# Peptides against a protein of PDB entry 3EFO, part 178

Target 1, 262 residues: chain A of PDB entry 3EFO
Amino acid sequence: SQLADLYKSCETDALINFFAKSAFKAVLHQPLKVIREILVNQTAHMLACYRKNCASPSAASQLILPDSMKVLPVYMNCLLKNCVLLSRPEISTDERAYQRQLVMTMGVADSQLFFYPQLLPIHTLDVKSTMLPAAVRCSESRLSEEGIFLLANGLHMFLWLGVSSPPELIQGIFNVPSFAHINTDMTLLPEVGNPYSQQLRMIMGIIQQKRPYSMKLTIVKQREQPEMVFRQFLVEDKGLYGGSSYVDFLCCVHKEICQLLN

## One batch from the design tools (peptide; made by RFdiffusion4, then SolubleMPNN)

Design b2_p22_4_s2 (from b2_p22_4, 7 letters changed)
Fold by OpenDDE base, seed 4:
Structure b2_p22_4_s2 (fold): chain B 262 residues (1-262), chain A 22 residues (1-22)
Amino acid sequence: as target 1 above (262 residues)
Amino acid sequence: TDHFVVEFDEQGKPVGELPSPV
């Protein structure tokens, strides 16, 4: 059917870009609560329409996502959890204004990375390979105390170090003997010059490539205070300022779809 | 398939691997 073809042709990246810009424009004239409700409602309506008109009959207990839009919910949740749409006093007006302006000018590729960061397990790097490590899901569950992870969203870059990260890697990256010796106040990696350090720098360069903004590097040690900031970029998890986890959001969307179809 | 199905357990929580950009 024509409608089925429409859903097949949908591009989630373009949709989330559109929704983001629409929502961020609406912030100037509508309450944040209303904007969030509209976004959830629009998501549910799109998916409900698919279920009703395009999908084969299925149990009401199932959430049916068209393949082309299967990641729409996760991106939508990320959008809803953005500081621009969160009404918390802990978030400064300046930060809201800054991110709003940034997103309003972002292309599809930029907004995709912005809302769902790349999280790379750096501790798994093969210095003999030119391939980037496979990204992992942005969740605490994917981190390891023995690991080192690089997170980037086009604006910020974090190097997260587990409390039990390998001393040899710490030495290779920072030229210090242990986790405790790492200075988190630094914004640049030292020029150690070994293959691992060079590989990491290359990866960072690739991530930075063709991005409109230079990403400042923040070094984060697990269990230190600054880690809280880093964890806000683990977008599939529950946010500190009222944002839902991806799991909870799926439940929310599912419930709303059921309400629309009943 | 043309669609992804999310299943829910008895407690109403999604089960299995969920869709992700990764």
Scores: peptide ipSAE 0.681, ipTM 0.963, DockQ to the pose 0.763
Fold by OpenDDE base, seed 3:
Structure b2_p22_4_s2 (fold): chain B 262 residues (1-262), chain A 22 residues (1-22)
Amino acid sequence: as target 1 above (262 residues)
Amino acid sequence: TDHFVVEFDEQGKPVGELPSPV
């Protein structure tokens, strides 16, 4: 059917780019609450239509996602949780305006990375391998107190250090004796010169490649105040400023689909 | 198959591995 073909041709990254730009344009003329409701409604309607017209009959307790759109909900939730669409006094007007303008000019690949960051467990680096470590899901559940993680979203780069990060890695990266000695005010890693340090720098370089903006590096220690900023980029978790977790959003979408189909 | 199924438990919480870009 024509409808089935339409869903097969859909690309989630393109859809998210479109929805983001549409929403961020609408911010100028519509209340944020209305914009968020529209986005949720559009998501539910698209999925409800698929379930009704393209999918085989299934239990009401199930959420059916077409393969082409299986990650649409997670990206949509990331969009909804973006500071541009949140009315919180803790977020400056300048920051909202800045991010809005940036997204309005982003291509599909840029917006995809922006809304769902790349989170790399660099403590698992094999200095003998040329392969990048596999990214992990953007959730606190994937972090480890013993780990070191690099997060990048095309605009920001964070190096997160667990409180129990291996001293040898701390020494290798920062040339200091311990976690406590790490200076989080630095925006550049020191030139230590060992293989691990060089590989980390290489990875950072690769991540920076083909990105339109230079990403500022922020060093983050676990359990220190600046970690709260870092946690905002763990987009699958519940947001500090009222955004839902990915899990909660799926529940919300599922309920709305059920309402549409009942 | 051309679709992904999310299951929910008795409390309405999704179970299993959820779709992810990663």
Scores: peptide ipSAE 0.681, ipTM 0.964, DockQ to the pose 0.798
Fold by OpenDDE base, seed 2:
Structure b2_p22_4_s2 (fold): chain B 262 residues (1-262), chain A 22 residues (1-22)
Amino acid sequence: as target 1 above (262 residues)
Amino acid sequence: TDHFVVEFDEQGKPVGELPSPV
């Protein structure tokens, strides 16, 4: 059917770009609550239509996602949790305005990275390999106290350090003897010159080269206050400012679909 | 298959590995 073909040809990255720009345009004339409701409804309607018209019969207890849109919910949740769409006093008007303007001009690839950051386990780096480490899911569950992770979303870059990060890696990256000696006020890594440091710098360079904006580096120690800012970019988790986790959002979408089909 | 199925447990929580960009 024509409808089935439409879903097969759908590109989630293009959809999320469209929804983001539409929502951010609507912010000028509509309440944020209404915009969020519209986004959820549109997501539910799109998926309900697929289930009704394109998918084989299945149990009502199941959430059926077309392959082309299987990651639409996670991106949509990220959009809903963006500071532009949140009515919180903790978020400055200037920051919302800035991010809104940026997203309005973003291409599909830029918005994809913006809403779902790259999270790289750099503690697993092979200094003999030129390949980037495989990204992990943006959730606290993927972090480890023994690990070091690099996060980038096209605008910001974070280097997160677990409290039990290997001293040899700390020495290799920062040229300090221990975790406690790391200066989190620095925005640039020192040029230590060892293979590990060079590899990390290379990775950071590769990430930066693919983005139109220069990303400021923030060093984050686990269990310190600035980690709260970093956790905002773990987009699959619950947001600090009222955003749902990915899991909770799936439940929400599923309920909405059931209501539409029932 | 042309679709991904999310199952839910008795508490209404999704089970299994969920779709991810990575």
Scores: peptide ipSAE 0.683, ipTM 0.964, DockQ to the pose 0.769
Fold by OpenDDE base, seed 5:
Structure b2_p22_4_s2 (fold): chain B 262 residues (1-262), chain A 22 residues (1-22)
Amino acid sequence: as target 1 above (262 residues)
Amino acid sequence: TDHFVVEFDEQGKPVGELPSPV
């Protein structure tokens, strides 16, 4: 059917770009609460329509996602958790305005990276390999106290260090003997010159390539104050300012779909 | 199949590996 073909042809990254720009434009003339409700409603209606008209009958207890839109919920939740759509006094008007303007000019590739960052396990690097490490899910559950992770969303870059990061890697990256000696005020990595340092720098360079903005590097030590900012980019987790986790959002969407169909 | 199925446990929480961009 034409409707089935439509769902098969959908690209979630394009949809999120559209929804983001539409929502951020609506901020100028609609209450934030209404905008958020519209986004959730649109998500539920799209998925309910698929279940009703395109999918074979299934148990009401199941959430059925078309393959082309299987990651729509996670991206939509990221959009809903963006500071532009949150009504919290802790978020400045300037920050909202800044991010709104940025997203309004983003292409599809930029917005997908912005809403769901790359999180790379740097501690697993093979200095003999030219390949980038495989990204992990943006959740605290994927971090390790023994690990070192690089996070990038096209605008910001973070190097997160676990409290039990290997001293050898710390020495290799920062040329200091221990975690305690790392200066988090640095925005540039030292040129240590060993293979590990060089490989990390190459990876950072690759990530920076073809991005419209220069990403400033922030060094983050686990359990220090700046980690709070870093954790906001772990988008699958619960947000600091009332945003839902990915898991909770799926439950919400599922319930709304059931209400629409029953 | 052309769809992904999310299952839920007795507490109404999704189970298994959930869809992700990575």
Scores: peptide ipSAE 0.680, ipTM 0.963, DockQ to the pose 0.770

Design b2_p22_4_s3 (from b2_p22_4, 7 letters changed)
Fold by OpenDDE base, seed 2:
Parts: C-alpha cells; structure tokens; sequence
Structure b2_p22_4_s3 (fold): chain B 262 residues (1-262), chain A 22 residues (1-22)
C-alpha cells in the first residue's frame, strides 16, 4: 500500500531532526508542557497508524515498530529530555537559547549525534588496531568501575574514569600513578607519547572530524560531584531534571497507543 | 522482518533487547 511504502521510506534521523527543529521553533510561541505533549502525541499517533494499517494483528501487550522507525522512541525521549524543552529553574536561559540555536542549524547527522551521544569503552582499546571500539548504549548499566569511557555528542566530550580503573591505563593516559592523582581541572590530555595515549588521541581526533564545533574535553571521576553532569548524557537513563528513562518512555508511548486503538 | 516487536510483561515493563542506535 501507499501508506506501507511511506513507512518503509522513513528515516528516523531525518524525523528526529524535523521534530527537534519544529519543537524548538514552537518554544517561542507555545508553553513547554504543550510542546512535550504534542511530541508524545505525534509519536503515538504515527505508531498507532502503522499498527492499524500496516501491521498484522498483534496482542495489546506488544509495541509494534516499523524497522525504519524502531529507534524513533529513544531519540524522541532524548529530545523531550533536552534542556530546551524542560521547565526547570536549574537550567539557565542562556543555555537554553544556545542549544536551541545550535539545533536549529544542525543537519541530520549532527542532530543524530547530539541527541544520542557516542559512548566508547576506551579501556578495551587495542593499540595494534586502527578500529574504533564499538559504541555502547548510553546508560549507567553499561559503565563499569573498572572501565574508562569516552562520551561525545558533537558539542561536549567527556572522559569518564571508574574508581577501579586500571592503574596502567591511568599511567598511560595521564602519566600519574593512580586514580587519586588525576587532575579533573585539566581540559587537555597530556602528551604522554605511549601507544595507548596515541591511540586515544587518534580516537578523539576521529570523533572531532567533520564536526562543526570543537568539543571541549571534561575529565570525570566516578563518585565525584561533577559526575552528575556526565550522567545527564546517559540518555537512556532517567534524567536529572525529571526526564523519563527510555524504558519509562516506551511504557508511556505503548499506553497511549493502546488508548488510541481501543 | 519489516517490524520490531517490544513485548510488555504483566508488570507493564518491556522485555528483551530494546532498539538502540548502537
């Protein structure tokens, strides 16, 4: 059917770019609460329409996603949790304005990375390989106290270190004896010159390539106060300022679809 | 398959591996 063909042709990255720009334009004239409700409603309606017209009959306990839109919910949740759409006094007007303007000019690839960051397990690096480590899901569940992770969203770059990070890696990256000796005030990695340091710098360079903005590096130690800021970028988890986890959002969307179809 | 299915258990929680960009 024509409708089925439409869903097959949909690309989530293009959709999220469109929804983001639409929502961020609307903030000038509509209450944030209304904008968030519209986004959830649009998501539910699109998926309800697919279930009704393009999918075989299924149980009410199932959420049916077309393959082309299977990651739409996670991106939509990220959009809803963005500071531009949150009504919290902790978020400065300047920060909202800044991010709004940035997103309004972002291409599809830029917005995709912006809403769902790359999270790379740096502790798994093979210094003999030129390949980047496989990205992991943006959730605390994917972190480990023994691990070191690099997070990037096109605007910010974080190097997160577990409390039990291997001393040899700490020495390799920072040229200090232990986790306790790492200075988190630094925004640049030292030029240690060993293969591991070089590989990490290469990875950071690759991530920075073809990005419109230079990403400032923030070093984050697990269990220190600044880690709270880092955790905000673990977009599948519950947001610091009241945003839903990915799981909670799926439940919300599923419930709304059921209401639409019953 | 042309679609992805998320199943919800009796507690209303999704089960299985959820879709992800990675």
Amino acid sequence: as target 1 above (262 residues)
Amino acid sequence: SSHFVIEFNENGEPVGELPSPV
Scores: peptide ipSAE 0.692, ipTM 0.964, DockQ to the pose 0.795
Fold by OpenDDE base, seed 4:
Structure b2_p22_4_s3 (fold): chain B 262 residues (1-262), chain A 22 residues (1-22)
Amino acid sequence: as target 1 above (262 residues)
Amino acid sequence: SSHFVIEFNENGEPVGELPSPV
């Protein structure tokens, strides 16, 4: 059907860019609660329409997603969890205004990375390979106390270190003997000069060159206070300031779809 | 398949691997 073809042609990255800009424009004229509700409703309506008109009958216990839009929910949840749309006093007006303006000018590729960061397991680097490590899902469940992870969203870059991260890697990156000796106040990695350090720097450079903004590096130690900031970028998890986990959002969307189709 | 299906268990929780950009 024509409608089926339309869904097949939909690009999630373009949709999320559109929804983000629409929502962030609406912030000036509508309550945040209303905007969030509209976004959820739009998501549910699109998927309900697909189920009704493009998919074979299925059990009510199933959420049917077009393949082209299978990641729409996760991105939509990320959008909903953005500080611009969160009604929390802990988030300053200035921060909301800043991010709003940034997103309003972002292209499709920029917004995609912005809403769902790259999370790279740096501790798995092969110094003999020029390939970037495969990104992992943005969830605490994918972190390891023995690991070192690089997170980037086009605006910020974090180097997260597990409490049990390998001393040899710590030495290689920071030229210090242990985790405890790492200075988290630094915004630049030292020029250690070994292959691992150089490869990490290369990776950081590759990530940076693809983005229009210079990403400030923040070094984060697991279980220290600044880690809380880092955790906000683990977008599949429950947000500190009221944002839903990806799982919870799927439940919400599924429930709303069922209601629409009753 | 043109579809991705998320199953929900009796507790209303999604099961299996969820769609991800990565």
Scores: peptide ipSAE 0.688, ipTM 0.963, DockQ to the pose 0.800
Fold by OpenDDE base, seed 5:
Structure b2_p22_4_s3 (fold): chain B 262 residues (1-262), chain A 22 residues (1-22)
Amino acid sequence: as target 1 above (262 residues)
Amino acid sequence: SSHFVIEFNENGEPVGELPSPV
């Protein structure tokens, strides 16, 4: 059917870009609460329509997602958790306006990276390999106290260090003897010159390549105050300012779909 | 049409590996 073909042709990257720009435009003339409700409603209705018209009957305990849209919910949740759509006094008007303007000008590729960052376990780097490390899911559950992770979303770059990160790697990256000696006020890595340092710098360069904005590096130590900012980019987790986790959002969407189909 | 299925348990919680861009 034409409808089935439509769902097959839908790409999540294009959809999230569209929804983001539509929502951010609506901020100028609609209450934030209404905008958020519309986004959830649109997600639920789209998936309910698929279930009703394009999928075979299934149990109420199941959420059926077209393959082309299986990651739509996670991106939609990221959009809903964006500061532009949050009604919190802790978020300044300037920050909201800034991010709104940025997203309004983003292409499909840029918005994908912006809403779901790359999180790379650089502590697992093989200095003999030219390949980038495989990205992990943006959740605290994927971090380790023994690890070092690089996060990038096209606007910001973070180097997160676990409290038990290997001293050898710390020495290799920062040329200091221990975690405690790392200066988090620095925005550039030192020129240490060893293979590990060089590889990390290359990776950072690759990530920066073809991005429209220069990403400032922020060094983050686990359990220090700046980590709170970093954690906001772990988009699958619950947000600091009331945003839902990915799991919670799926529950919400599932319930709404069930209500629509009953 | 091919689709992905998320199962929910008796507590209304999703189970199994969830879809991710990664």
Scores: peptide ipSAE 0.692, ipTM 0.963, DockQ to the pose 0.880
Fold by OpenDDE base, seed 3:
Structure b2_p22_4_s3 (fold): chain B 262 residues (1-262), chain A 22 residues (1-22)
Amino acid sequence: as target 1 above (262 residues)
Amino acid sequence: SSHFVIEFNENGEPVGELPSPV
């Protein structure tokens, strides 16, 4: 059907870019609560329409997603959890305005990375490999106390260090003997010169390449205060300021779809 | 029609691997 073809042609990255810009424009004229409700409603209606008109009959306990839109919910949740759309006093007006302006100018690729960061397990680096480590899901469940992770969203770059990070890697990256000796006030990694350090620097360079903005590096130690900021970029998890987890959002969307189809 | 199915259990919670960009 024509409608089925339409859904097949819908790319999530383009949709998220559109929804983000539309929502961020609406912020100037509509309450944030209304904007969030509209976004959820639009998501549910799009998926309900697909289920009704494009999918074969299925159980009510199932959420049917077009393949081209299977990651729409996770991105939509990321959008809803963005500081621009959150009504929290803890978020400064300046930060909200800044991010709003940035997203309004972003292309599809930029907004995709912005809403769902790249999280790389650099503790697994093979210094002999030319390939970047495979990204993992943006959730605390994918972190480990023994691990070191690099996170980037096109605007910010974080190097997260588990409390039990391998001393040899700490030495390799920072040229210090232990986790406790790492200076988190640094915004640049030292040029230690060993293969691991060089590989990490190369990866960071690749991530920075072709990005419109220079990403400032923030060193984050697990269980220290700045980790709370880092955790906000683990977008699949529940937000600090009341934003839903990916799982919770799916439940919400599924419930709304069921209501629409009853 | 290519689609992805998320199953929900009796508690209304999704089960299995969920769609992800990675």
Scores: peptide ipSAE 0.694, ipTM 0.964, DockQ to the pose 0.878

Design b2_p22_4_s4 (from b2_p22_4, 6 letters changed)
Fold by OpenDDE base, seed 4:
Structure b2_p22_4_s4 (fold): chain B 262 residues (1-262), chain A 22 residues (1-22)
Amino acid sequence: as target 1 above (262 residues)
Amino acid sequence: TSHFVVEFNENGEPVGELPSPV
C-alpha cells in the first residue's frame, strides 16, 4: 500500500530533527506540559496508524515498530528529556535558551548525535587498530567500574573513569600512578606520548572533526559529584529532573497506542 | 514489510533487546 511505502521511506533522524525544532519553536508560545504531550501523542499516533493500516494483526500486548522507525521512541524520549522541555527550576533559563538555539540550527546528523550521544568503551582500545571502538548503549548498565568510557554528543565530551579502572591505562592517559591522582579539573589530556594515549587522542580528534562545535573535555571520576552531570547523558536511564527511562517511555507509548486503537 | 516487535511480560515490562541506535 501507499501508506506502507511511506513508512518504509521514513527516516527517524529526519523525524526527530523535525520534532525537536517544532517543539523548541513551540516553547515560546505553549506550556511545556502541552508540548510534551503533543510529542508523545504524535509518536503514538504514527505508530498506531502503522499498526492499524500496515502491520498484520498482532496481539494487543505487543508494540509493533516499523523498521524505519524502530528507534523513534528512544530518540523521542531523549528529546523529551532535553532541558528545553523540562520544567524544572534546577535548570536555568539561560541553559534552556542556549540549547534551544543550538538545536534550532542543527542538521539531521547533528541532532541525532546531540540527542543520543556516542558512548565508547575506551578501555577496550586496540592500539594496533585504527577502528573506533563500537559504541555502547547510553545507560549506566553498560558502564563498568573497571572501565574507561568516552561520551560525546557534539557539544560536550566526557571521559568517564571507573573507580577500578586499570592503573596501566590511567598511567597511559594521565601519567599518574592511580585513579586518586587524576586531576578532574583539567580540560585537556596530557601529552604522554605512548601508543594508547596517541590512539585515544586520535579517536577524540575523529569525533571532533565531524562536529561543527568544539567539544570541551570533562574528566569524570565515578562516584564523585561531577558524575551526576555525566549521568544526564545516559539518556536511556531515568533522568534526574523527571525524564523517563527508555523502558518507561516504551510502556507509555504502548499504552497510548492501545488507547487509540480501542 | 519488516517490523520490530517489543514484547511485554506479565508485569507490563518490555522484554528482550530493545531497539537502539547502537
Scores: peptide ipSAE 0.668, ipTM 0.959, DockQ to the pose 0.848
Fold by OpenDDE base, seed 3:
Structure b2_p22_4_s4 (fold): chain B 262 residues (1-262), chain A 22 residues (1-22)
Amino acid sequence: as target 1 above (262 residues)
Amino acid sequence: TSHFVVEFNENGEPVGELPSPV
């Protein structure tokens, strides 16, 4: 059907870009609560329409996602949890305005990375490999106290260090003997010169390449205060300021779809 | 049409691996 063809042609990255820009434009004229409700409603309606008209009959307990839009919910949740759409006094007006303006100018690739960051387990680096480490899901469940992770969203770059990070890696990256000796005020990694350090720097360079903005590096130690900022980029988790987890959002969307189809 | 199915348990919670960009 024509409708089925439409869904096949839909690209989630393009949709999210569109929804983000539309929502961020609407912020100037509509209450944030209304904008969020519209976004959820649009998501549910699109998926309900697919289920009704394009999908074969399925159990009510199932959420049916067209393959082209299977990651729409996770991105939509990321959009809904963005500071621009959150009504929290803890978020400064300046930060909200800044991010709004940035997203309004983003292309599809930029907005995709912005809403769902790249999280790389650099503690698993093979210094002999030319390949970047595979990204992991943006959730605390994917972190480890023994791990070191690099996170980037096109605007910010974080190097997260577990409390039990391997001393040899700490030495390799920072040229200090232990986790406690790492200076988190640094925005640049030292040029230690060993293969691991060089590989990490190469990865950081690749991530920075072709990005429109220079990403400032923030060193984050697990269990220190700045980690709270870092955790906000773990977009699949529950937000600090009341934003839903990915799981919770799926439940919400599923419930709304069921209501629409009853 | 190809689609992804999210299953929900009796408590209304999704089960299994969920769709992800990675």
Scores: peptide ipSAE 0.668, ipTM 0.959, DockQ to the pose 0.878
Fold by OpenDDE base, seed 2:
Order: sequence, then C-alpha cells, then structure tokens
Structure b2_p22_4_s4 (fold): chain B 262 residues (1-262), chain A 22 residues (1-22)
Amino acid sequence: as target 1 above (262 residues)
Amino acid sequence: TSHFVVEFNENGEPVGELPSPV
C-alpha cells in the first residue's frame, strides 16, 4: 500500500529536523505548552496510524514502532526537552533565541547530532587503533566512576572524568598526578605528547570535522557542581528542568496511542 | 513491514533494550 511504502521510506533524522524547525518557528506565535502538546500528539498519531494500517495485529500492551521510525521517540523527547521549548525562568531569553536560530539553519545531520549527542568512552581507547570508540547511550547509567567520557553535540564538547578515573590516564591527558589536580577552568587540553594524548586529540579533531561551529571544551569532574550542566546532555535521563526521561516518554506515547486506538 | 516492539511490565515500565541511535 501507499501508506506502507511511506513508512518504509521515512527517515527519522529528516522528521526530527522538520519537527524541530516547525516547532521553533511556532514559538513565535504559539504558547510553548501548546507546541509541546502538538509534538506529542503528532508522534502518537503517526505511530497509531502505522499500528492500525500497516502492522499486523498485536497486543494493546505493546508499542509497535516501524523500523524506519524506531528512534523517533527518543529524538522527539530530546526536542521536547530543548531549552527553546521549556518555560523555565532559569533559561535565559538569549540562550533560547540563540539555540532557536541555530536549529532553524541546521541540516539533517547537524540536528541529529544536536538532539542526541555523541558520548564516547575515552578510557577504552586503544592507542594502536585509528578507530573511534563506539558511542554509548546518553544516560548516567552508561557512565562509570572509573571512566572518562567525551560528549559532543555539535555546539559543545565535554570531557567528563569519574572520581576514580585511572591516574595513568589523568597523567596522560592532563600531565597531573591525580584527579584532584585537574584544573576544570581550562578549555584546552595540554599538549602532553604521549600516544594517549595524541589519540584523544585526534578523536576530538574528527568530531570537530565537518561541523559548522567550533566546539568549546568543558572539563567536568564527577560530583562537582558543574557536572549538573553536563548531565543535561544525558538526554535519555530525566531533564534538569522538568523534561521526561526516555523511558517516561515512551510510556506517555504508548498511553496516547492506546487512547487513540481504543 | 519490519518493526520494533516495546514491551511493558506490570508496572507500566518498558522492558528490554530500547531503540537508540547508538
């Protein structure tokens, strides 16, 4: 059927780009609450339509996602949690305006990275390999006190260090004896010159390649106050300013689909 | 058509590995 073909050809990255730009345009004329409701409604309706017309009969307790749209919910949740769509006094008008304008001009690839950051386990680097470490899910559950992680979303870059990060890696990256000696005010890594430092710099370079903006590096120590800002980019978790976790959002979408179909 | 199924437990929580870009 034409409808089945449509879902097969659907690309989530293109959809999220469209929804983001549509929503960010709408903020000029519509209340944020209404915009968020529309986005959730559109998501539920698209998935409900698929279940009704394209999928085989399934139990009502199941959430059925077409393969082409299986990651739509996670991206949609990220969009809903963006500062542009949140009515919180803690978010400055300037920041909202800035991010709005950026997203309005983003291509599909840019918006994909912007809404779901790359989170790389740097502590697993093989200095003999030219391959990037496999990205992990953007959740605190994927972090470890023994780990070092690099996060990038096209605008910001964070280097997160666990309290129990290996001293040898700290020495390799920062040329200091321990975690306590790391200066988080620095925005550039020192040129230590060892293989590990060089590999990390290479990775950072690769991430920066083909990106329209230069990403400023922020060094974050676990359990220090600035870590709160970093955690905001763990997009699958509950948002700092009231946004839902990915899990909660799936429950919400599932509930709404059930309401539409029953 | 190929699809992904999310199951929910008795508490209404999704179970299993959830779809992710990574």
Scores: peptide ipSAE 0.671, ipTM 0.960, DockQ to the pose 0.845
Fold by OpenDDE base, seed 5:
Structure b2_p22_4_s4 (fold): chain B 262 residues (1-262), chain A 22 residues (1-22)
Amino acid sequence: as target 1 above (262 residues)
Amino acid sequence: TSHFVVEFNENGEPVGELPSPV
């Protein structure tokens, strides 16, 4: 059927770009609450339509996602949690306006990276390998106190260090003897010159490549105040300003679909 | 049509590995 073909051809990256720009345009003439409700409604209706018309009958306890759209919910949740759509006094008008303008000009590839960052476990780097480390899910559950992670979303770059990160790696990256000696006010890594440092710099360069904006590096120590800002980029987790976790959002979408189909 | 199924437990919580871009 034409509907089945439509769902097969749908690409989540294009959809999220469209929804983001549509929502951010609507901010100028609609209440934020209404915009958020519309986004959830559109997500639920789209998935409900698939379940009703394109999928075989399934148990009501199941959420059925087309393969082409299986990651739509996670991206939609990221969009809903964006500061532009949040009604919190802690978020300045300037910040909201800034991010709105940025997203309005983003292409499909840029918006994908923006809404779901790359999180790389660089503590596992093999200096003999030319491959980038495999990205992990953007959740605190994927971090480790013994690890060092690089996060990038096309606008910001963070180097997160666990409190128990290996002293050898700290020495290799920062040329200091311990975690406590790392200066988090610096925005550039020192030129240490060892293979690990060089590889990290190469990785950072690759990430920066072909991005329209220069990403400023922020060094973050676990359990220090700046980590709170970093955690906002762990988009699968619950947001600081009331945004839902990915898990919570899936529950919400599932309930909404069930209501539509009953 | 190929699809991904999210299962929910008795508490209404999703179980198993959830879809992710990564």
Scores: peptide ipSAE 0.667, ipTM 0.959, DockQ to the pose 0.862

